Peptides against a protein of PDB entry 4N3Y. Designs and how they scored, part 22

Target 1, 83 residues: chain A of PDB entry 4N3Y
Amino acid sequence: ETRDQVKKLQLMLRQANDQLEKTMKDKQELEDFIKQSSEDSSHQISALVLRAQASEILLEELQQGLSQAKRDVQEQMAVLMQS

## One batch from the design tools (peptide; made by RFdiffusion4, then SolubleMPNN)

Design b1_p10_7_s3 (from b1_p10_7, 6 letters changed)
Fold by OpenDDE base, seed 2:
Structure b1_p10_7_s3 (fold): chain B 83 residues (1-83), chain C 83 residues (1-83), chain A 10 residues (1-10)
Amino acid sequence: as target 1 above (83 residues)
Amino acid sequence: as target 1 above (83 residues)
Amino acid sequence: SLLAQASAAL
């Protein structure tokens, strides 16, 4: 019966609209999450890069200090041998 | 006294070497961590992008379904009005 | 270097 068919289709239409709205919301949330995750990762990695760079500077300073200390020890040993 | 000065410098040299080795190790670990973090983030984001794309396809299908359902309802209503 | 690559990727 046509009247009953119309009622069935009206229900299906409402269900489709509800699912459409839900899916649109879910999609937006996923896109926002991806964007935020990418930005958060970028910021975290930036902080770690800065930390690694600080360690690199310290490494180079220590290498220079080691070389100087070695030379100083050798110089002092030479003094001992000459005295 | 020179002899005592030499001993002091030898100790400082050993300490510098120890710190140098530690710093080199720490730097390597930080670099490895950054690399791994970046790769992990990339893979996670890729998975989320695929999920969002699936939702996008579903959204488009639902939009088409909604349009068709609306037309079907209108057609059935027209039949009712003509009968 | 790995660090340089990481910096460039940001």
Scores: peptide ipSAE 0.066, ipTM 0.510, DockQ to the pose 0.098
Fold by OpenDDE base, seed 3:
Structure b1_p10_7_s3 (fold): chain B 83 residues (1-83), chain C 83 residues (1-83), chain A 10 residues (1-10)
Amino acid sequence: as target 1 above (83 residues)
Amino acid sequence: as target 1 above (83 residues)
Amino acid sequence: SLLAQASAAL
């Protein structure tokens, strides 16, 4: 009967509203997670980039050192041969 | 003496080369990690974006359903009052 | 440079 139908529809409306609210929260949580995840990744990557840059500088220093060491060996060898 | 100095420099050169090689590997690993991390994050974020989009569509459907349900309740109430 | 690109992207 119509009265029962109305009650049923009211219940369905409440249930739908509950689901909507839940879904809205879930969506918000997902958006927040995406934002936070991207920020965290950005920070992590930035830190790693800095470490890699430090390694790059060290590599340059080591390369210079190696070149100098090689030259020094050559020079010392020349001195040895003259001694 | 000069000969010993040469030997020392040769050792230092080898040691420096070893360190350089290690540092080069470390740098490469860091670069690879950064790349992989960013790709993994991108994939994860993409998946979450899709889920959020699904939720968004569901929200629209639920909103439409709620609006219709509300109208249906109003209509049924009118019928009830006429019965 | 990959590092430069990464830095620029952040």
Scores: peptide ipSAE 0.066, ipTM 0.507, DockQ to the pose 0.110
Fold by OpenDDE base, seed 1:
Structure b1_p10_7_s3 (fold): chain B 83 residues (1-83), chain C 83 residues (1-83), chain A 10 residues (1-10)
Amino acid sequence: as target 1 above (83 residues)
Amino acid sequence: as target 1 above (83 residues)
Amino acid sequence: SLLAQASAAL
């Protein structure tokens, strides 16, 4: 019966539309998640890079201090040896 | 007293070296953390991108299905109107 | 260096 077939097809169309709407929402949520995740990771990594850079500067300063301290000890030892 | 000064400087040198060692360890840990975090984020984002791409393909298929279903309903309605 | 690479990747 043609009328019954039409009604069946209309139902199938509604079901397909419902699935489409759901899938569109899912896609949008995934895109938002990817964007947010990327931004969060970028910010976190940037902060950690800055921290590591600060440590690098400190390392350089400490190395210079160690070298100077060694020289100071050597100088004082030389003075001691002369006295 | 020169000898006492030398001993003081030697202590200061040891303290500086201890701090240097600690800072070197801290720097290495931060570098490792950054590397691991970046890799983890990259893998996670890649997986999510693939999921989003699958959803996009499904959306396209559903849209085509909706269009076809609409045409089918219209065809059946035309048949009904003729009978 | 790793830090340079990390900075460049951001």
Scores: peptide ipSAE 0.068, ipTM 0.509, DockQ to the pose 0.095
Fold by OpenDDE base, seed 5:
Structure b1_p10_7_s3 (fold): chain B 83 residues (1-83), chain C 83 residues (1-83), chain A 10 residues (1-10)
Amino acid sequence: as target 1 above (83 residues)
Amino acid sequence: as target 1 above (83 residues)
Amino acid sequence: SLLAQASAAL
């Protein structure tokens, strides 16, 4: 009967509202997670980029050092040969 | 003496070369890690964005459903009052 | 919205 139908619809309405609230919360949590994750990753990547750049500088310095060392060895060898 | 100096420099050269090789390897690993991490994060974020969008759609549907349900309840109440 | 911004950033 009509009264029973009303009560049923009221229940459905409450159920829908509960699901709505849950869904809204879940959506917000996801958005927050995405933002935080992106920021964290950005910071981490930046730090690693700096580290890689430091290694690049060291690499270049070592390459220069190798070249100089080789020249030094050659010079010493020349001294040996003329002594 | 000169010979000893040459041997010392040769050792230093080998040492420098070893460090160079290590540094180059480390640099490459860092670059690879950065690239992979960025790609992984991008994929994860994309998936989460899609999930959030799905929740947004559901939210909108529920809101519409709530409005309709409310109207339905009101209609049934009107029927009750006139019966 | 944050979601729109995130989507645009990808």
Scores: peptide ipSAE 0.060, ipTM 0.505, DockQ to the pose 0.093

Design b1_p10_7_s4 (from b1_p10_7, 8 letters changed)
Fold by OpenDDE base, seed 3:
Structure b1_p10_7_s4 (fold): chain B 83 residues (1-83), chain C 83 residues (1-83), chain A 10 residues (1-10)
Amino acid sequence: as target 1 above (83 residues)
Amino acid sequence: as target 1 above (83 residues)
Amino acid sequence: SLLREASASL
């Protein structure tokens, strides 16, 4: 009986150790994933921010171009009216 | 000639406006995507952190259980040696 | 502690 109990406890010990090892691995994987995910997201967001900034510059250029085009049309119309 | 030039400029103006509108939309979509992506990532990371914390608690419990199991085995062995 | 800080900072 006692011998059987000891063997049972030894098995439980091994099982607990296996589970502990698995859990340690899982925890580490989660921590690594969090770190990697955060870094990846940060990089992606940074890249997209740069794209947005580029688009902003383009918008400014287009706005200026639009204003100039409008002025050009007005100028040409004035010429037409004078001729 | 001048009339044709005016019409050309009017077309260019329309084209510029269309491009401006498109670019404005693209910029807004990028900004929205950045915001949404950041929020999604933040939520996901938070959830994973909580999972990692749960695993940490489990690890502590398993470690304590392992220590107890070891003590139990030792105690049972002592009983065997005495009998 | 790192995880606690991480969760608190988000």
Scores: peptide ipSAE 0.070, ipTM 0.498, DockQ to the pose 0.121
Fold by OpenDDE base, seed 5:
Structure b1_p10_7_s4 (fold): chain B 83 residues (1-83), chain C 83 residues (1-83), chain A 10 residues (1-10)
Amino acid sequence: as target 1 above (83 residues)
Amino acid sequence: as target 1 above (83 residues)
Amino acid sequence: SLLREASASL
């Protein structure tokens, strides 16, 4: 009766506590994962951005070289036509 | 001589153009990857945040339940001691 | 550039 009710409630209390502890652990793991994932992604994306920037610089250099080469060819052809 | 120089420069020009096109493609692929990666990460992190929020709500409910259960046990024990 | 803006947003 009342004694049995107390025992039942004590069990429910322990079960609730166990569930709470489990959920707290899960929440902490999720928070840690989010933090780590965000940091990893940030570093990875930053590295890729730097690579893209390097490529952009290279492209500019190549474009300049191409333009110069074109001019050089034109000049040499002009010389050839004049001699 | 001059004729050979022109031919050499024409080859260099073609080679430079080929390299330029290749690099342009690589740059575009990197930009696309960065964009996609960022979007994917954003969606994934958002999903995890929502899960964490759900867990937080559950924790609050469990804490309330635990507090109530504790009060109930105390009340039942008081009744038992009085009878 | 867009790339510089992207890096600044991280």
Scores: peptide ipSAE 0.088, ipTM 0.510, DockQ to the pose 0.115
Fold by OpenDDE base, seed 1:
Structure b1_p10_7_s4 (fold): chain B 83 residues (1-83), chain C 83 residues (1-83), chain A 10 residues (1-10)
Amino acid sequence: as target 1 above (83 residues)
Amino acid sequence: as target 1 above (83 residues)
Amino acid sequence: SLLREASASL
């Protein structure tokens, strides 16, 4: 009967809305996860970039120091060879 | 009447299911985005770690070279001071 | 080294 049909549709509607609410919650949780994960990854990458930059500067300093030390040794060798 | 009530509920049910389908699609897209973003971030971080590792090795080599150069200069200075 | 450990964990 029509009354039973109404009751069936009401139940189906409640079921659909319950599932909708659950799915919307899951979606929100995923959005929050994406946001947090993206921020964490960005911070980690930034830290690694900064560390790489610091190491690069130190490399340049050491290369210059090594070059100067080589020149100093060569100059002393020249003095030794002359005397 | 009951018939009109049935029609109303049928419409509401269709609307709810349409929204459910849309939300489920959005959820799936977010899951796919999370997966791809996580993989991309992991690869980027791995590349930076490897670059940092290479720089660290080079730093150690330069430090050893600088130390040796310093010793060589000191030895030559000793020879010069004795002669 | 810390860098080796970091690379291995990724």
Scores: peptide ipSAE 0.070, ipTM 0.386, DockQ to the pose 0.155; fails the geometry check
Fold by OpenDDE base, seed 4:
Structure b1_p10_7_s4 (fold): chain B 83 residues (1-83), chain C 83 residues (1-83), chain A 10 residues (1-10)
Amino acid sequence: as target 1 above (83 residues)
Amino acid sequence: as target 1 above (83 residues)
Amino acid sequence: SLLREASASL
């Protein structure tokens, strides 16, 4: 009886230890996943920010071109009226 | 000649405006994408953090169980030695 | 927005 109880408890101890080790591993994997996910997202966002900034520069250039084109039309109209 | 030049410049102005509007739309879509991506990642990370915290609690419980099991084995061994 | 203003001026 007592000996059987000791053996049973020894088994329970081993099982508990195995479960603990497994759970510790799972936790570590989750932490690593969180870290990796955050880094990947940060890098992606940074790349998209750079692209948005490039688009902003292009928009400024287009705005300048549009303004110049408008002026050119006005100047040519003035020439036309004077002819 | 001059009239043709005016018509050409008017066309260029329209084309420039169309390109500007298109680029503005593209920029806005990119900004919306960045915002959505950031929010989605943040929510995912928050969920994973909660899961990690739950695992931490489980680990503490397992540690306590392991300690108790160890004590139980020691107590039963003491009984065995005294018998 | 200057860009929006420029677009609206056409």
Scores: peptide ipSAE 0.077, ipTM 0.503, DockQ to the pose 0.020

Design b1_p10_8_s1 (from b1_p10_8, 5 letters changed)
Fold by OpenDDE base, seed 4:
Structure b1_p10_8_s1 (fold): chain B 83 residues (1-83), chain C 83 residues (1-83), chain A 10 residues (1-10)
Amino acid sequence: as target 1 above (83 residues)
Amino acid sequence: as target 1 above (83 residues)
Amino acid sequence: SLLERLDRLE
């Protein structure tokens, strides 16, 4: 009967609404996740870049030290050979 | 003696060189990591954006379906009330 | 699916 059909349609309406709300929530969560992930990645990359820069500075210092050490060895060798 | 000093300096030189090579390797690994991480993040974000777009389409479809269902219920209710 | 069921009402 018509009444039964109405009840069926009302149920379908409620189910559709529930699904809609769920989908809306899922979409929001996804957007939030993307935003958070992007921010985290950005911060991580920035931190790693700073570390790379620190390594670069260290490399330069080490190169200078190595060059100085080499010169010192050469100087001492010269003294040794003269003795 | 001078000879002992030379030997000491040569050791220091070798140690410095070893440290330099290690630092160079570490820097390269860091750069590779940054590159890979950035690429992975980019791909992940793109995939998630597509998923969000799919959710948006679904939302629109659900809204349309819900509206239609509502109209159908109203129509059936009208028939019922007239009987 | 629910959407398919709803579409059948159209």
Scores: peptide ipSAE 0.070, ipTM 0.506, DockQ to the pose 0.020
Fold by OpenDDE base, seed 3:
Structure b1_p10_8_s1 (fold): chain B 83 residues (1-83), chain C 83 residues (1-83), chain A 10 residues (1-10)
Amino acid sequence: as target 1 above (83 residues)
Amino acid sequence: as target 1 above (83 residues)
Amino acid sequence: SLLERLDRLE
């Protein structure tokens, strides 16, 4: 009967609405997750950049040290040869 | 003696060189890691964007369905009232 | 430089 059909349609409408609300929530959560993930990645990368920066400085210092050490060895060799 | 000092300096030079090489390797590995991490994040975000996109389409379809269902219910109610 | 490369990556 028509009344039964109406009730069925109302039920379907409620079910569809529930699904819609769920999907809307899921969508929002996904957007939030994407945002947070992006921020987390950005912060992580920034930290790693700082680490790389420190390594760069250290490398430069080591290179300078090596160059100086080489010069010192050469100088000492010269002294030895003069002795 | 001077000769001993030279040998010591040569050892120090070798040690410094080893450290330099190690640090250079570590630096490269860090760069590679950062690059890979960034790519991974990008791909992950892209996948999530596609998911969000699909959800958006689904939401639109559901909204249309709900609107149609509402109209159908209203129509059926009208029929019922006319009977 | 490494820093420049990293800046481009960010």
Scores: peptide ipSAE 0.052, ipTM 0.489, DockQ to the pose 0.152
Fold by OpenDDE base, seed 5:
Structure b1_p10_8_s1 (fold): chain B 83 residues (1-83), chain C 83 residues (1-83), chain A 10 residues (1-10)
Amino acid sequence: as target 1 above (83 residues)
Amino acid sequence: as target 1 above (83 residues)
Amino acid sequence: SLLERLDRLE
């Protein structure tokens, strides 16, 4: 009986070790995934922010252009009416 | 000719306005996307971090269990040899 | 669980 108990404990020890190794591997993979995901997300967000900033500059340019165009049209109309 | 110039400028003004409106819409959509993406990523990362923490706890428990099991096996072996 | 089974042997 004692012999059988020892054998059983040895088996359980091996099983526990297998589980431990598997869990350690899974944990490491998860940590690596988190790191990679964070980096990828950060890079993507940064790129999109830059794109948004470029769009903002374009918007300002367009607004300025529209304002000038409006003034130009008004000036041309004045000339037309005075001809 | 002046009349034609005015008409042309009016058309250009309309086109510029259309472009401005489109760009404003695109910018807003981009900003919304960035916000949503950031939130989603943050939530996912947080969930994964919690999972990793749970795995860490399990690892510690397994290590403790293995250490105890090892001691138990050794003790049982001692008893067996002394029988 | 494995740990529970170990506890039963102690």
Scores: peptide ipSAE 0.074, ipTM 0.503, DockQ to the pose 0.018
Fold by OpenDDE base, seed 2:
Structure b1_p10_8_s1 (fold): chain B 83 residues (1-83), chain C 83 residues (1-83), chain A 10 residues (1-10)
Amino acid sequence: as target 1 above (83 residues)
Amino acid sequence: as target 1 above (83 residues)
Amino acid sequence: SLLERLDRLE
C-alpha cells in the first residue's frame, strides 16, 4: 500500500539524516584529533631538539676542556722533568 | 708539590674524558629517540588520514542516499495524491 | 647533520 510505503521511506529518510549527522560529527572529531596530534608532536620534537642542542654545546665545551687539560698535564710534566 | 699537582690533573683528565664519552652516548641516544618518534608520528598520522578519507567517502555516499530518499518520498507523495 | 635537518623541519 502506497501510504505504508511512504511511511517506510520517511523513516529511512530520518535514519539516513541521523547517520549523516553522526558521520559529520565523527569526521570533525577525527580531523581535530589529527590536527592536535600533529601540533603536539611538533612541540615535543622541538623541545627534544633544543635538548639535543644543549647537549651538543656541552660536548663542545667538554672537548675543549679535555684538550686544555691534556696541555696542562703535558706542561706540568715538562716542569717536573726540569726540576 | 709538582708531583701531586700532576696526579690531580691526570685525574681531572680522566674524569673529563669519561664525561665526554658519556655525553656523546647520551647525545646519540637522544638523536635516535627523536628520529624514531618522528617516524612513528608520521606513520600514525598517515593511518589517521586514511581513516578520515574513508569517513569522507561514507559521508558523500550518505549525502547522495539522503538526496535520493528525499526524491523517493516526494515521488511517492505525488503518487498518493493522484490515487 | 640530523639536528640541522630537524631544525629545518621545525
Scores: peptide ipSAE 0.050, ipTM 0.490, DockQ to the pose 0.184

Design b1_p10_8_s2 (from b1_p10_8, 5 letters changed)
Fold by OpenDDE base, seed 5:
Structure b1_p10_8_s2 (fold): chain B 83 residues (1-83), chain C 83 residues (1-83), chain A 10 residues (1-10)
Amino acid sequence: as target 1 above (83 residues)
Amino acid sequence: as target 1 above (83 residues)
Amino acid sequence: DLLARLDRLE
């Protein structure tokens, strides 16, 4: 009976070790995934922020252009009325 | 000719305004996307971190179990050798 | 490019 008990415990030890190794691997994979995902997201967001900033600059340019165009139209209308 | 020029400028003004409105909309959509993407990523990463932490706890438990099992096997082997 | 066209008029 003692021999059988030893064999059983040895099996349990092996099983525990297998589970440990699996869990360690899974943990490492999760950590790697988190790191990669975070980096990818950061890069993507940064790129989008830059794009938004470019759009903001364009908006300002368009606003200025619109204002100038309005003035130009008004001036031309004044000339037209004078002729 | 002046009349034609005025009409042309008026058209360009309208076109500029249309482009401005479109750009404003696009900018807003990008900002909303960035916000949503960041939030989603943050939540996902947080969930994965919690999962990794749970795995770490399990690892510690398994390590303790493994150590205990090893001791148990050694003790049983000693008993076996004595009999 | 609308802006370029506007710039040409200005």
Scores: peptide ipSAE 0.082, ipTM 0.517, DockQ to the pose 0.020
Fold by OpenDDE base, seed 4:
Structure b1_p10_8_s2 (fold): chain B 83 residues (1-83), chain C 83 residues (1-83), chain A 10 residues (1-10)
Amino acid sequence: as target 1 above (83 residues)
Amino acid sequence: as target 1 above (83 residues)
Amino acid sequence: DLLARLDRLE
């Protein structure tokens, strides 16, 4: 019957709409996730870069200290050789 | 004594060198970690973007289906009203 | 910027 067919089609329409809304929501959630993930990664990398820079500074300081220590040893050796 | 002082300085030199080597290693590990993390994040984001695009395609298909269903209902309603 | 900073360290 035509009336029954109409009711069936109306149900199908509602179901299709529900699926559409769900898909729209899922898509939005994915976009939000990507955005958030990207931001988090950026922040993390920035922090790690700063830490690496700190290590670089320490390395330079240690190199200077090493050079100074070497010079000090050489100086003391010279004194020792004179005595 | 001068000799004892020299020995002390030599020890300090060795210790400084050890610290230097350790720092260099740590720095390299940090750089490697940052590189790997960035690559992993990039791959993940790319995959998620593709998934979002797939969802977009599905959304478009559902929209078309919804429109068709709506038209079908309207057509059947017209038939019903004529009877 | 971030990549540039990293490149300077390497």
Scores: peptide ipSAE 0.051, ipTM 0.503, DockQ to the pose 0.119
Fold by OpenDDE base, seed 2:
Structure b1_p10_8_s2 (fold): chain B 83 residues (1-83), chain C 83 residues (1-83), chain A 10 residues (1-10)
Amino acid sequence: as target 1 above (83 residues)
Amino acid sequence: as target 1 above (83 residues)
Amino acid sequence: DLLARLDRLE
């Protein structure tokens, strides 16, 4: 019966539209998630790079300090030998 | 007393060296972490992009399906009016 | 608007 077929097709159309709207929403949420995740990761990595740079500076300072300490010990030994 | 000063400086040197070695290790671990984190994030984002692309295809298919469904309903209505 | 078009058929 044609009347019943029309009603069935109308239902199918409504269901399809509901699915379309849901999928559109899900897609948008996914895109937003990707964008946010990428930005958060970028910021995190940048912060960690700064931390690494700070450690690099510390290492250089420690190396210089060690060199000076070695020289100081050698000098004190020389003084001791002369005393 | 010079002898005691030398011993003190030797201890300071050892402590400084220990700190240097520790800091070098920590720096290396940080660099490795950054590298791994970046790679993991890249892979994750790529996977999510593929998922978004799949959703895009689905949306296009749904739109086409809806258009066809609408035409089918209209055709059935025309048949009904002629019957 | 798809919904508007659908509503005209319902």
Scores: peptide ipSAE 0.079, ipTM 0.518, DockQ to the pose 0.016
Fold by OpenDDE base, seed 3:
Structure b1_p10_8_s2 (fold): chain B 83 residues (1-83), chain C 83 residues (1-83), chain A 10 residues (1-10)
Amino acid sequence: as target 1 above (83 residues)
Amino acid sequence: as target 1 above (83 residues)
Amino acid sequence: DLLARLDRLE
């Protein structure tokens, strides 16, 4: 019966629209999540980069300290030999 | 006493070297972690991008379906009016 | 090089 078919099609249309709206929302949430996740990762990486840079500075200082300590030991040994 | 000072400096040198080695290892581990984290995030983002693309295709299909359903309903109504 | 590359990501 034609009227029944029309009602069925109207229901299908409503269901399709509901699904479309849900999918649109889900897509938007996914895009927002991707954006936020990317920003969060970027910030985390930046923090870790700063930490790595601090470690680099510390390494340089330690290397300088080691070099100086080596020189100091050598100087003290020379003093002993000359005394 | 000079000899005691030399021994002290030698100990300090060893300690500094140990700290340097540890710091070098820690720095390397941090760099590896940053690299791995970046790769993992990149892969995750890629997967989410693919999901978003799939949603885009689905949205397009649903939009087409809705348009067709609307046309079908209109056609059925026209048939009813003409009968 | 790694730090330099990472700095570019910031």
Scores: peptide ipSAE 0.052, ipTM 0.500, DockQ to the pose 0.189

